# Peptides against a protein of PDB entry 4M9S: the designs that were tried, part 106

Target 1, 135 residues: chain A of PDB entry 4M9S
Amino acid sequence: SRGLVGVECITPYSYKSLAMALQRCVEVLSDEDRSALAFAVVMPPGVDIPVKLWSCVIPVDICSNEEEQLDDEVADRLKRLSKRGALLSGKRMPVLTFKIDHIIHMFLKHVVDAQTIANGISILEQRLLEIGNNN

## One batch from the design tools (peptide; made by RFdiffusion4, then SolubleMPNN)

Design b1_p26_1_s3 (from b1_p26_1, 12 letters changed)
Fold by OpenDDE base, seed 4:
Structure b1_p26_1_s3 (fold): chain B 135 residues (1-135), chain A 26 residues (1-26)
Amino acid sequence: as target 1 above (135 residues)
Amino acid sequence: DVEEKLEALRKKLAEITKPLIEKMKK
C-alpha cells in the first residue's frame, strides 16, 4: 500500500507569496462572496461543517426566510469560494459540508477587519445557542 | 479575547455537528 505524506514549510518569502496569491483571489470575488469569505474566519479550520451551520454566520439578504432557500443560497456562495483555489473544500456526501483550511484561516485572521470577526463570533454564538435549544 | 471565543465556538460546533449531520441524513 502507498501512503500519502505531506509537509508544509513556511518561510517569510513563502508567506509573502501565499499572501499575494490569496489577495489576488480575494480581489476578484464579488462583494457577496468576499463577505462570505470574511465571515468564514469564525469557523474552526480543518473541520467539515454542514451548510446549515455556515448559514448561521454567512450574511444573506436576497432570498426568502425559508430555511431551505437560505441554505441553498449559502451553499452557492460556498461552492463558488471552493472553486477559487484552496479557499474552501466541499464534500457532498454524506451531507453537504465545507471546510476552511488552516492556511486560509490563518490568512483571514490577519486580514479580516477585527470588528467583522467580532460580529461574526457574536452572530454565530447566538445562532448556535438557538439551534442547541431547538435540538 | 478572540482566540478564546473561537475555541469556545469550536467546542459548541463539535457538540452539535454530529447530531445535526445525523438528522440531515433522514
Scores: peptide ipSAE 0.376, ipTM 0.867, DockQ to the pose 0.034
Fold by OpenDDE base, seed 1:
Structure b1_p26_1_s3 (fold): chain B 135 residues (1-135), chain A 26 residues (1-26)
Amino acid sequence: as target 1 above (135 residues)
Amino acid sequence: DVEEKLEALRKKLAEITKPLIEKMKK
């Protein structure tokens, strides 16, 4: 999958400047951070999601399969995203969580590759089932 | 469709998030 479409941005936004600003923010990201942002589209907007759940869908290419290390790597990526054009918002207490707002989420729904969205949904569904069964 | 799937995910996340947060507080 291609993740985010950088140049071609079909958006429902009335203001071209907003779409352009978001596009520029996406373009300056590293490939791995941009991929993380793409998969953020599967999360419900406006909800504080623990890093552990983010790690269910955020792809990590370099880190080992150790859960602790995976969460740390995911957290680092999400932190970088939160510092870039308010793409995400982080909350440190009581546990580290990240939230995508409605505007960014709506943007992602239109610029993220459809196959990426579908894959992310299926992956998260499967992982949530596993977590639910294991408590 | 995508919206239905996302809504289903939201519900599942809601069921898991609170217990998970409590567990992570320890």
Scores: peptide ipSAE 0.375, ipTM 0.867, DockQ to the pose 0.032
Fold by OpenDDE base, seed 3:
Structure b1_p26_1_s3 (fold): chain B 135 residues (1-135), chain A 26 residues (1-26)
Amino acid sequence: as target 1 above (135 residues)
Amino acid sequence: DVEEKLEALRKKLAEITKPLIEKMKK
């Protein structure tokens, strides 16, 4: 339950060691949680993002099509990620948000395949247009 | 370019996030 907050990578060796530690954390995740983490790469690091926006890119195939249920399921996955090596940082007040740190984001950019990144970007762009038009 | 697209997304997210948070507070 240790956090990675405040960790800086200032040498190639430091990055390698940190990457190895992160890889170990990722390997013990469920397939669903690992997939959720992969798509976190499309979010800007250091920004508190509401769960509704996370739900635009986090893949969920088990729950119903109800928007509220989707958000709840996504929130549960993100919460689990936040408990494992501080892969994400959750904030409950005033609104439930999650944030990815710069170091984790850099790690994901190296290990997530290009097709997944491209798909995530495309999906998020489309969903943001829909949300923007509804507001 | 992926980096360019990510930067564009960041700007779009910023435009939507603030109004959305205010709405969710109600």
Scores: peptide ipSAE 0.375, ipTM 0.866, DockQ to the pose 0.032
Fold by OpenDDE base, seed 5:
Structure b1_p26_1_s3 (fold): chain B 135 residues (1-135), chain A 26 residues (1-26)
Amino acid sequence: as target 1 above (135 residues)
Amino acid sequence: DVEEKLEALRKKLAEITKPLIEKMKK
């Protein structure tokens, strides 16, 4: 296994139209996809992020630690999320990237556990340092 | 706080993203 323990997003805004729509989308996700969505909160909104960087923070339970397989698994999760409404936006060319919208990001900041956000930031910072030192 | 940390993270990501994208094109 790799990454952080996944969490479920709970919102106090469930009676408002936007929150209700997002809640419906989140409720039908698998546990692993919902966890991936939660950790998307650590990414800056409106930025096309390569899958390799997503793999630094998205938790993977079963996939091997091989980089290629890890990236593929993460990409699959992100693709599924991109097909569920406006949770993520994928771009295939020139490089496969995913972007979280400002509205979704703002929603996640309110519903994702504070400790999860803190842990995600810490892990991503560490992973980025490692990547930076290697190239 | 969280916002400051996220902002710092954004800057770090910006530094790495562009070179990484170029590398991934090859």
Scores: peptide ipSAE 0.373, ipTM 0.867, DockQ to the pose 0.033

Design b1_p26_1_s4 (from b1_p26_1, 11 letters changed)
Fold by OpenDDE base, seed 4:
Structure b1_p26_1_s4 (fold): chain B 135 residues (1-135), chain A 26 residues (1-26)
Amino acid sequence: as target 1 above (135 residues)
Amino acid sequence: DVEKRLEELRKKLAEITKPAIEKMKN
């Protein structure tokens, strides 16, 4: 998928209209899906990220601490986001991954609360360290 | 290899997030 690269235009007006459209898409999301999208800002844009890594930052409320259950819930949310325009793009093979486009990422950096971004980065670092230590 | 790919991604993510985290600690 080309993401939103194919819709990039020369005029500032086009950028503004795209931003407005994205804002509207965000507004109609459920609270949990909107939260998931917010934390997507900590991921590098243009990179196919495995669900396992997404699960490090996407907040979920599950009864079990099992990684498989966590990944399933996260995957469901990301799949819903991928069906809402170009918010995310999913890839099934060889590993289930999701990617955030540069334009979407840039949008999120401006609209997501600064504290949320900071928290997400800290959480991601901690979880990555834990994953590294457990393997 | 899936594990190798994950490790590469972890390194990439670390490179991106480490400067921001260090800035927060200072």
Scores: peptide ipSAE 0.108, ipTM 0.624, DockQ to the pose 0.030
Fold by OpenDDE base, seed 5:
Structure b1_p26_1_s4 (fold): chain B 135 residues (1-135), chain A 26 residues (1-26)
Amino acid sequence: as target 1 above (135 residues)
Amino acid sequence: DVEKRLEELRKKLAEITKPAIEKMKN
């Protein structure tokens, strides 16, 4: 099994301009993209992370179990997020990577419950160990 | 305590994630 069960990213904060802007961005996302955004909180901010690692925590329930298709689906979600405001930033060269900004990460820490974050971290750690043992 | 556990997990993640990220970029 790959990834976690999807969780919505909803903010109760609407009194600050930044919070309001982010809330509006989140509200117009699809359920799948909103879930992907929620689990982006697990990643360290300011780091260009390859899609392969994103696929360890981004929930995928519909696409094929083939690794290539899983990575492509995750990449598509992350691309949509990167095009929606400044939620993520992507780089194509030398390797396709995505990065979460510190401001967005800080926002997510307040709107994603601690248990979800902890579970995501645990899953990522396990996946990384498996990858390390197979390389 | 959830917050304390979260902090510990984040530290572990940092140790594991950094090498893995660099490896996958090469």
Scores: peptide ipSAE 0.188, ipTM 0.722, DockQ to the pose 0.037
Fold by OpenDDE base, seed 1:
Structure b1_p26_1_s4 (fold): chain B 135 residues (1-135), chain A 26 residues (1-26)
Amino acid sequence: as target 1 above (135 residues)
Amino acid sequence: DVEKRLEELRKKLAEITKPAIEKMKN
């Protein structure tokens, strides 16, 4: 589903150095990139996740429903996140993947709305079932 | 191959999210 609304991340730990740094990084992101980052909380930390799976949960607006275009748009957003404060780690070979680190993931767990997290997980699970049944 | 990867991911996601989901349901 592509109907998810972006979430702004605000940390309750404003006096923590790490949280402060990450919060500032989040605040300077565009709304679209910030939304993408928020939904990264759904992914398991420390795992290289293919773009195809990221596209299941990252909300994007595209002119076409072509899966390739969807993946490309998602990849572009994730690449930008990788370049800004190394919020993600990208790997090109053998397959384009992105990984969220444990520390950043922990931060997101505290700042992303709980309902958004739950919904994101549900969406991913549903999409995984669909992908699994079609292969 | 792909199915196996998806299953592994599901297991990992379950391990991470089960505690959170349980807290939300209670």
Scores: peptide ipSAE 0.119, ipTM 0.626, DockQ to the pose 0.026
Fold by OpenDDE base, seed 3:
Structure b1_p26_1_s4 (fold): chain B 135 residues (1-135), chain A 26 residues (1-26)
Amino acid sequence: as target 1 above (135 residues)
Amino acid sequence: DVEKRLEELRKKLAEITKPAIEKMKN
């Protein structure tokens, strides 16, 4: 539950050992969960983000076009990630949110493909504009 | 620049999530 919270790297070697452990955790994920984790890199670390915003960037292949079902599927993936090596931290009340910590975020910035990061940013920017215009 | 874009996103997300965060603090 506390997972990687409070972990600090004091040397490059400490970072490498942590990165190796995280890489092992990533390798055992399903393709869908690994993809979800990759797109988490576009979220600001240390911030509780509502599932609604996660659903803007997490790709879901087979589901209904209903927004509520999309959010549920995204939430399930994020919950699995929160139980695997503390990759995310979830809060249920009063609103379901997930948070990526700084250590995991730094790891992702080094291992996620640059084009994936760029695409994720563009998608999120567009979705935020749409959400803003609908309010 | 990716870092600059991420910083701008952080600001936008903070504004959008502010009501939810305030609710969580109550």
Scores: peptide ipSAE 0.228, ipTM 0.761, DockQ to the pose 0.030

Design b1_p26_2_s1 (from b1_p26_2, 14 letters changed)
Fold by OpenDDE base, seed 3:
Structure b1_p26_2_s1 (fold): chain B 135 residues (1-135), chain A 26 residues (1-26)
Amino acid sequence: as target 1 above (135 residues)
Amino acid sequence: MDEIRAALARTRELLQAATDRVLAKL
């Protein structure tokens, strides 16, 4: 259990500057990538989450009944976000995972609509229970 | 804020269990 000691001392000025930089990064995203980023707020910060679990909340317009295509499309969106100012961090081994940083998560908690957060949590919990029952 | 924090805490536990299951299938 490596101690999450360090990120306490963001000065108010550093926060404002960072928020402005993040807002600019969000503004240049596509509508789809921006939506995916919004739902990243329901994930715990600093935790490597498998793509399969991200697919529980990331909206995808693909009508294909193939679960594999869903995971691939979600992975592509998350990869694009990871390339944009490190909004996410990807890891390929042992499985493809993504994590949201504490700073990005804090930003999203303030800018994402509260109803969107609540809905995202409800959807995630429901999907996780379904996955647990099918194994 | 408190309700969201509590919901996120519950979600973290569910995600940990789900992650462990995914890793066990490798």
Scores: peptide ipSAE 0.346, ipTM 0.845, DockQ to the pose 0.035
Fold by OpenDDE base, seed 5:
Structure b1_p26_2_s1 (fold): chain B 135 residues (1-135), chain A 26 residues (1-26)
Amino acid sequence: as target 1 above (135 residues)
Amino acid sequence: MDEIRAALARTRELLQAATDRVLAKL
């Protein structure tokens, strides 16, 4: 079981209208997609990241640990997020990648719990090192 | 916030290396 993480809708944003719009976009997400969005905060903004690397942190409850099934499920979640309020930007070439924008990333940094962010970063670093050592 | 920023900076380097490996296998 991968843990689901909640997003708190409290932002110190000077742009109240933008914060309210983003909050509304988050509120209409499913619990699963909202959890995926929360973990997107551990990714550097403005960087096209392959789905395989997103799968290192996106919480997915699947019966199989097969990499292909994991990547497909993660890709589907990220695609849904990209279609909802442009929370992510998808690119298909040369490989399927997703990017978080700076504005969305800044929003998430304020509404996602700091301990959740720290834990997500730690997990990502560990998994990236494991991938690096197996090649 | 500063700790998160520093951690994100370290993670970015690892992500870049991992991304390069993924792209090299295409």
Scores: peptide ipSAE 0.347, ipTM 0.848, DockQ to the pose 0.032
Fold by OpenDDE base, seed 4:
Structure b1_p26_2_s1 (fold): chain B 135 residues (1-135), chain A 26 residues (1-26)
Amino acid sequence: as target 1 above (135 residues)
Amino acid sequence: MDEIRAALARTRELLQAATDRVLAKL
């Protein structure tokens, strides 16, 4: 998976143990779900983010250019991640949103490749500006 | 790390505005 680098982080024992547990959780993911999780690092932790905004950064290989299909596929990936315990939390009201926990976000900052993070931020900023200008 | 943190901080305002727009269309 091009987004996650095995970084040995010098951390307190508790963090190291958590990081090892999270690493095991990441290893059992599909490549697609792992990629989606990697890009979750660009989202602010503890904030409920609408699926439409997740779709700005989650890479999806779809045969259709229909925006609705993109959001549905992104939602399915995020739902799978939310079923993996603390990775993501989903909320259905008022709209379908997902949030990343602070601990997971901190983990991702250490294990996701820095260039991937930088690119993800750039993509997110660009897409958000486009959304802002088109409404 | 500091550059990433700063970049993430900048995106928060954009995300909040975008979120508000999404919610306003519901």
Scores: peptide ipSAE 0.345, ipTM 0.846, DockQ to the pose 0.033
Fold by OpenDDE base, seed 1:
Structure b1_p26_2_s1 (fold): chain B 135 residues (1-135), chain A 26 residues (1-26)
Amino acid sequence: as target 1 above (135 residues)
Amino acid sequence: MDEIRAALARTRELLQAATDRVLAKL
């Protein structure tokens, strides 16, 4: 029985200090980037998720019905979040993916309202089922 | 909280399947 020594990520920062720092980072975001970050709470932490799947939950006001433009706009928002306080981690190879960290995800679970979380889950499940049935 | 946790667990399985499909088309 090899005990997974859970690397307790001993963040040297108290939970309170980290939450305050993250709150300040969220307050300076645009409304669009803050909305995108809120919906990141429905993604599993520590998993590299393709941009196409992020587009299932990230709200975008796009003037064009082209799926390619949707993915590009979503990618731009997620890139901005990845450059601010390491809110997300981006990876370009083999495909463009983004990952939410466990610490950020834990923060979002406490600050995002329950209705937004429930709606985001429902939307994501519905859209994933539709993608699965069309292939 | 338990309902949200269960919903997130189900969503994770769907996301994994969808991710695998995206990668298989590349």
Scores: peptide ipSAE 0.344, ipTM 0.844, DockQ to the pose 0.035

Design b1_p26_2_s2 (from b1_p26_2, 12 letters changed)
Fold by OpenDDE base, seed 5:
Structure b1_p26_2_s2 (fold): chain B 135 residues (1-135), chain A 26 residues (1-26)
Amino acid sequence: as target 1 above (135 residues)
Amino acid sequence: MEEIREALERTRELLAAATQKVLESL
């Protein structure tokens, strides 16, 4: 298995219309998709990121460590999130990528624990360095 | 929040490099 320990998003802005709308969108997600959304905060907003790099931080518990299986599961989660309002934007050409918008990213920065975000970024950096050294 | 911003900025270059490698491998 790969990924981080899942975190649930809790908004401190319960009376703000935007926060309430986003909270409702989060509440209807499965536990797995909600966890994936939480860890999307470690990605910079407005950047098209290949699924392979998303797999560095999206928490997935699979029986096999095959990269193809991991990437497929991550892609499925991100696709579901992209169909939920404006949570993510998917692009199929030239390669499958996903992007988090600035507004969603800002929301996540306030509802995900700061230490969890910091740890996620650290893990991302480590895995990116490994990719860079092995290719 | 500022610490998070700075950390995100540090990852941008690594993400760009890794993205390029992923694209080249396809």
Scores: peptide ipSAE 0.380, ipTM 0.863, DockQ to the pose 0.034
Fold by OpenDDE base, seed 1:
Structure b1_p26_2_s2 (fold): chain B 135 residues (1-135), chain A 26 residues (1-26)
Amino acid sequence: as target 1 above (135 residues)
Amino acid sequence: MEEIREALERTRELLAAATQKVLESL
């Protein structure tokens, strides 16, 4: 019986200190970037998600009806978030993807309004089903 | 919280399928 050596992730930072630091990072964001971050909670943590799928939930002030412009705007927001305290992690290959870490995701679950989360999930599911049916 | 967890698990499967389709379209 190999004892699962519980990798005690010794996070040197107390939950309170991390939450305070993250809260400060959120407060300095623009309203648009803060909104984008809030909707990141509907994504599973630790998974590289293509920008096209992020665009299903990230609210963008409609600058254009073109899907390409939507993806670019979403990508720009996610890039800004990735540069600020590593709120997200970006990857360029094979496609541009972003992922949310478990710690950030856990934080968002506590600070984002439950109705916002529920609505975001509903929207995501609907749009994913549409993508699945068009192919 | 449990309802959100269950919903996230459902979306995870849909996201996996959608991700695969995105990759295949390249």
Scores: peptide ipSAE 0.376, ipTM 0.860, DockQ to the pose 0.035
Fold by OpenDDE base, seed 4:
Parts: structure tokens; C-alpha cells; sequence
Structure b1_p26_2_s2 (fold): chain B 135 residues (1-135), chain A 26 residues (1-26)
């Protein structure tokens, strides 16, 4: 199932212009980057999240089984998203992190399919628990 | 929406702990 609902959602934004602008930004993304953006909804807004943790939810189809290569591919996708307006913001120190803004997060909550969100949360929780148990 | 909000809130603590572990592993 496509992570983003193609149907015009009723935006809670007082300004239809912002929602429209965001929709246009999403529409010009590649399918892979759009999917990555969809799963960004499972991250708490305003928090700098390390790439390793982003890799827990960002789908990567064509990558080697090596974890390091997966992280690099995820980082590249997130970097591309960070260059698209205010979708994400990156920080390099102390480690490479990305943060989703509250406005973007709110937008995604309304345009991303509910099942995709639920699945993403489930996957994230599972993988975070695994990280907690292995470390 | 409320269910999603609650679920996201539950993951926040796990994310914080995991983030700390990632930072410590560097």
C-alpha cells in the first residue's frame, strides 16, 4: 500500500496555502524519498534522531545486507529530504541526526495512511526494544 | 488520531533510551 494517501485530506491548517505547498513538495519527490518521508511520521517532532534509529523505520529495498550500507542509504534519503524546504533538518554534530518539524509532522499525520502509521510504530517499537536488549 | 498520538508518546521513551545508547556506543 502506498504510504501517502492520494486523496485531498482536510487539512487542520488555517492556511490552505501551506498544506498545498507541502503537497506540491511531496508530489515532486521520488517514490523512494516519498516513502521515507511517510515513515518520518513515527518520529517525535522536534527531536534530533540519529540515522541509526531512522534506519529502523525507513524502508530500503535495494541495499546490501550490511548495516553500514543501510545507514548510508538512509542518510542519503534523509539528506535529500532535508534539502526539500522544511521537511527535515539535519545536524552533523555530535552525530548525524535528522529532525522532523512540528508543522511537517502534523501534515504527515493527516496525509499518511493510518495503517502505514500503525505499522511503522509497531516496527519502530520492536526494533527499539531489540536495540535495548542487545546493548 | 488520539490512538496514534498515544502510540507515538509510548515510543518517545524508547527512542530517548535508544538514542543515549547510540551516543554511548560511539
Amino acid sequence: as target 1 above (135 residues)
Amino acid sequence: MEEIREALERTRELLAAATQKVLESL
Scores: peptide ipSAE 0.379, ipTM 0.861, DockQ to the pose 0.033
Fold by OpenDDE base, seed 3:
Structure b1_p26_2_s2 (fold): chain B 135 residues (1-135), chain A 26 residues (1-26)
Amino acid sequence: as target 1 above (135 residues)
Amino acid sequence: MEEIREALERTRELLAAATQKVLESL
């Protein structure tokens, strides 16, 4: 899938126009998908992140405590986002990963609540350290 | 915003290490 960065080089859209379009995309999302998108701000833009690591920050409301089931639910949410206004870019090989583009990331930095960002970063750091210690 | 940028930068190293471990476990 071609990322938004490639499209921006071709489109005359101003930042304001793009932000407005993105806002429209966000407004039609479910509450769960919108929440997942918000937490995508804690990921570095332009990096392919495995679903397992996304699951460290994406909130899942109804699931078992099994990590594999959590990953599947997270993957489904991220897939929906990838098909909605190119909010994310998915890659299946060699493993399922998702990437946030720079423009989307910049948008999220301005619209996501600061406390949400701070909490997401704290949770991510904690869980990444745990993964590092357990694997 | 600068604090967020710095925090995000700190997580990059952790993410890189974790990603490598995930790939090695396959």
Scores: peptide ipSAE 0.376, ipTM 0.859, DockQ to the pose 0.034

Design b1_p26_2_s3 (from b1_p26_2, 10 letters changed)
Fold by OpenDDE base, seed 4:
Structure b1_p26_2_s3 (fold): chain B 135 residues (1-135), chain A 26 residues (1-26)
Amino acid sequence: as target 1 above (135 residues)
Amino acid sequence: MKEIEEALERTRKLLSEATNKVLEKL
């Protein structure tokens, strides 16, 4: 996946100044956090999504047979993003959830590579179906 | 982008269902 490699300064985003600020925010992220942010585009904006479901699309380098370890790593990444320019908003109750803002989501839709978005959607749908079958 | 938007809408429904299932297990 190309992720956010092709981020351009000039975007069709209506709020140019905000887009520039967000771009700078993205540029200073680690590769891991930037990758996580890229895949956040597949989540519906304004919805509190449990970490378990975020883990369906957030790539992690650590391979573990324990799902909890993967969720913890994902949670840490999302927490870092929540502290960076309010890229995400976290809630702890009833379960740990994260939400992407409409403005951030709109930004990502324009700067994340289309193939990355498509792949992310495909992966998410597949994982959700698996969860549904194993529930 | 229209295709992406449609796909995102489908995923929204799936996510809603999955979220409910997660919450039910609490």
Scores: peptide ipSAE 0.417, ipTM 0.867, DockQ to the pose 0.033
Fold by OpenDDE base, seed 5:
Structure b1_p26_2_s3 (fold): chain B 135 residues (1-135), chain A 26 residues (1-26)
Amino acid sequence: as target 1 above (135 residues)
Amino acid sequence: MKEIEEALERTRKLLSEATNKVLEKL
């Protein structure tokens, strides 16, 4: 597997309308898609991020470490999330990117474990530096 | 929460630079 160990989003605000709506969307996700959503919290809200960079933090279990296969699998997950309650916003040009909305990001900050967020940020930073050194 | 916000802010520059590199390879 590549990336982080996935976690489930659990909200303490289940009685609030927005939280209830988001909870319903999260509950119907597969375990893999729910995990991907959790790790979206490490991305800055309102920024169009290329799939290549999403692959730095989205946990994927693939048979090969080929970058193309990883990016394709990550893209598929993010596409499903974008179609499920508009949890993400996708853009195809000039390159395939995804963006997390501020409202969704705020929700995730409260329901994803703080240590998971911290670890995810650390891993993201490390992998971004590695990408920078190899180009 | 504040520590998370600060950490997220630190990654913005790195993400911007990496994004630019991805776009340049198109």
Scores: peptide ipSAE 0.411, ipTM 0.867, DockQ to the pose 0.033
Fold by OpenDDE base, seed 3:
Structure b1_p26_2_s3 (fold): chain B 135 residues (1-135), chain A 26 residues (1-26)
Amino acid sequence: as target 1 above (135 residues)
Amino acid sequence: MKEIEEALERTRKLLSEATNKVLEKL
């Protein structure tokens, strides 16, 4: 099964068809995984992002305040997303990273609520500044 | 949408810097 990685929409019809397929994939996700996917919209497409930085925006409710446990839970969610319809692409070397494709990112920009996107950006910016100051 | 795109672009530099710091600590 070839993943959606590298697929380009040449026509509006192709985009609509792809969007419908993606919508079906999203509908079968758990609420938690769907939420994680929504916040992937704040990441730049085509860039390998370390799990630690994903953990800045992916909501996790149940895990302890230990940073290491948070990263593991986030990694598990992102891994599940990578296995379904190539929603994300994961790499293990040199460190565990995940990347969102341009097509998926474009889809999310249209279907994710604007307030959710704005909140995600605000949270990400705040957390990145904190990381920058602590190192 | 334009405001969101501009905000996303502003985070690119911060993400790049943060990524480099993560990699340097390994």
Scores: peptide ipSAE 0.409, ipTM 0.866, DockQ to the pose 0.034
Fold by OpenDDE base, seed 1:
Structure b1_p26_2_s3 (fold): chain B 135 residues (1-135), chain A 26 residues (1-26)
Amino acid sequence: as target 1 above (135 residues)
Amino acid sequence: MKEIEEALERTRKLLSEATNKVLEKL
């Protein structure tokens, strides 16, 4: 029984250096994009999430009640985040999805205030239940 | 942190169900 020696890929990056690099990346974001990134903490890491579900938690300053416009604005923000380093990963097929990686998620868990996280989770749960009941 | 992790795990199930519904309507 050869025990799979889990090659713990010791990333040579000290947690401190990575955190500092990520902090700098966050600081150069617009307030809107930074807010969107903060709420990404409520999503499970490593999972491709459709834009429609991202729109449940990403705050948008759109006065339009059209769901399509909301999704488009959310998608644009997430696209910008995906292009700014490795903050998010986008996938276009079969539907447009975005994924947060484990490292970024762990960073956000430490820098986003606990109340914001708790509120975001509550909002997400409520909206997901509504989606589930309307279908 | 434990409470947040538990809450995130609950939302994961809901997200999976919602994702499936989104994909079924496409």
Scores: peptide ipSAE 0.411, ipTM 0.866, DockQ to the pose 0.035

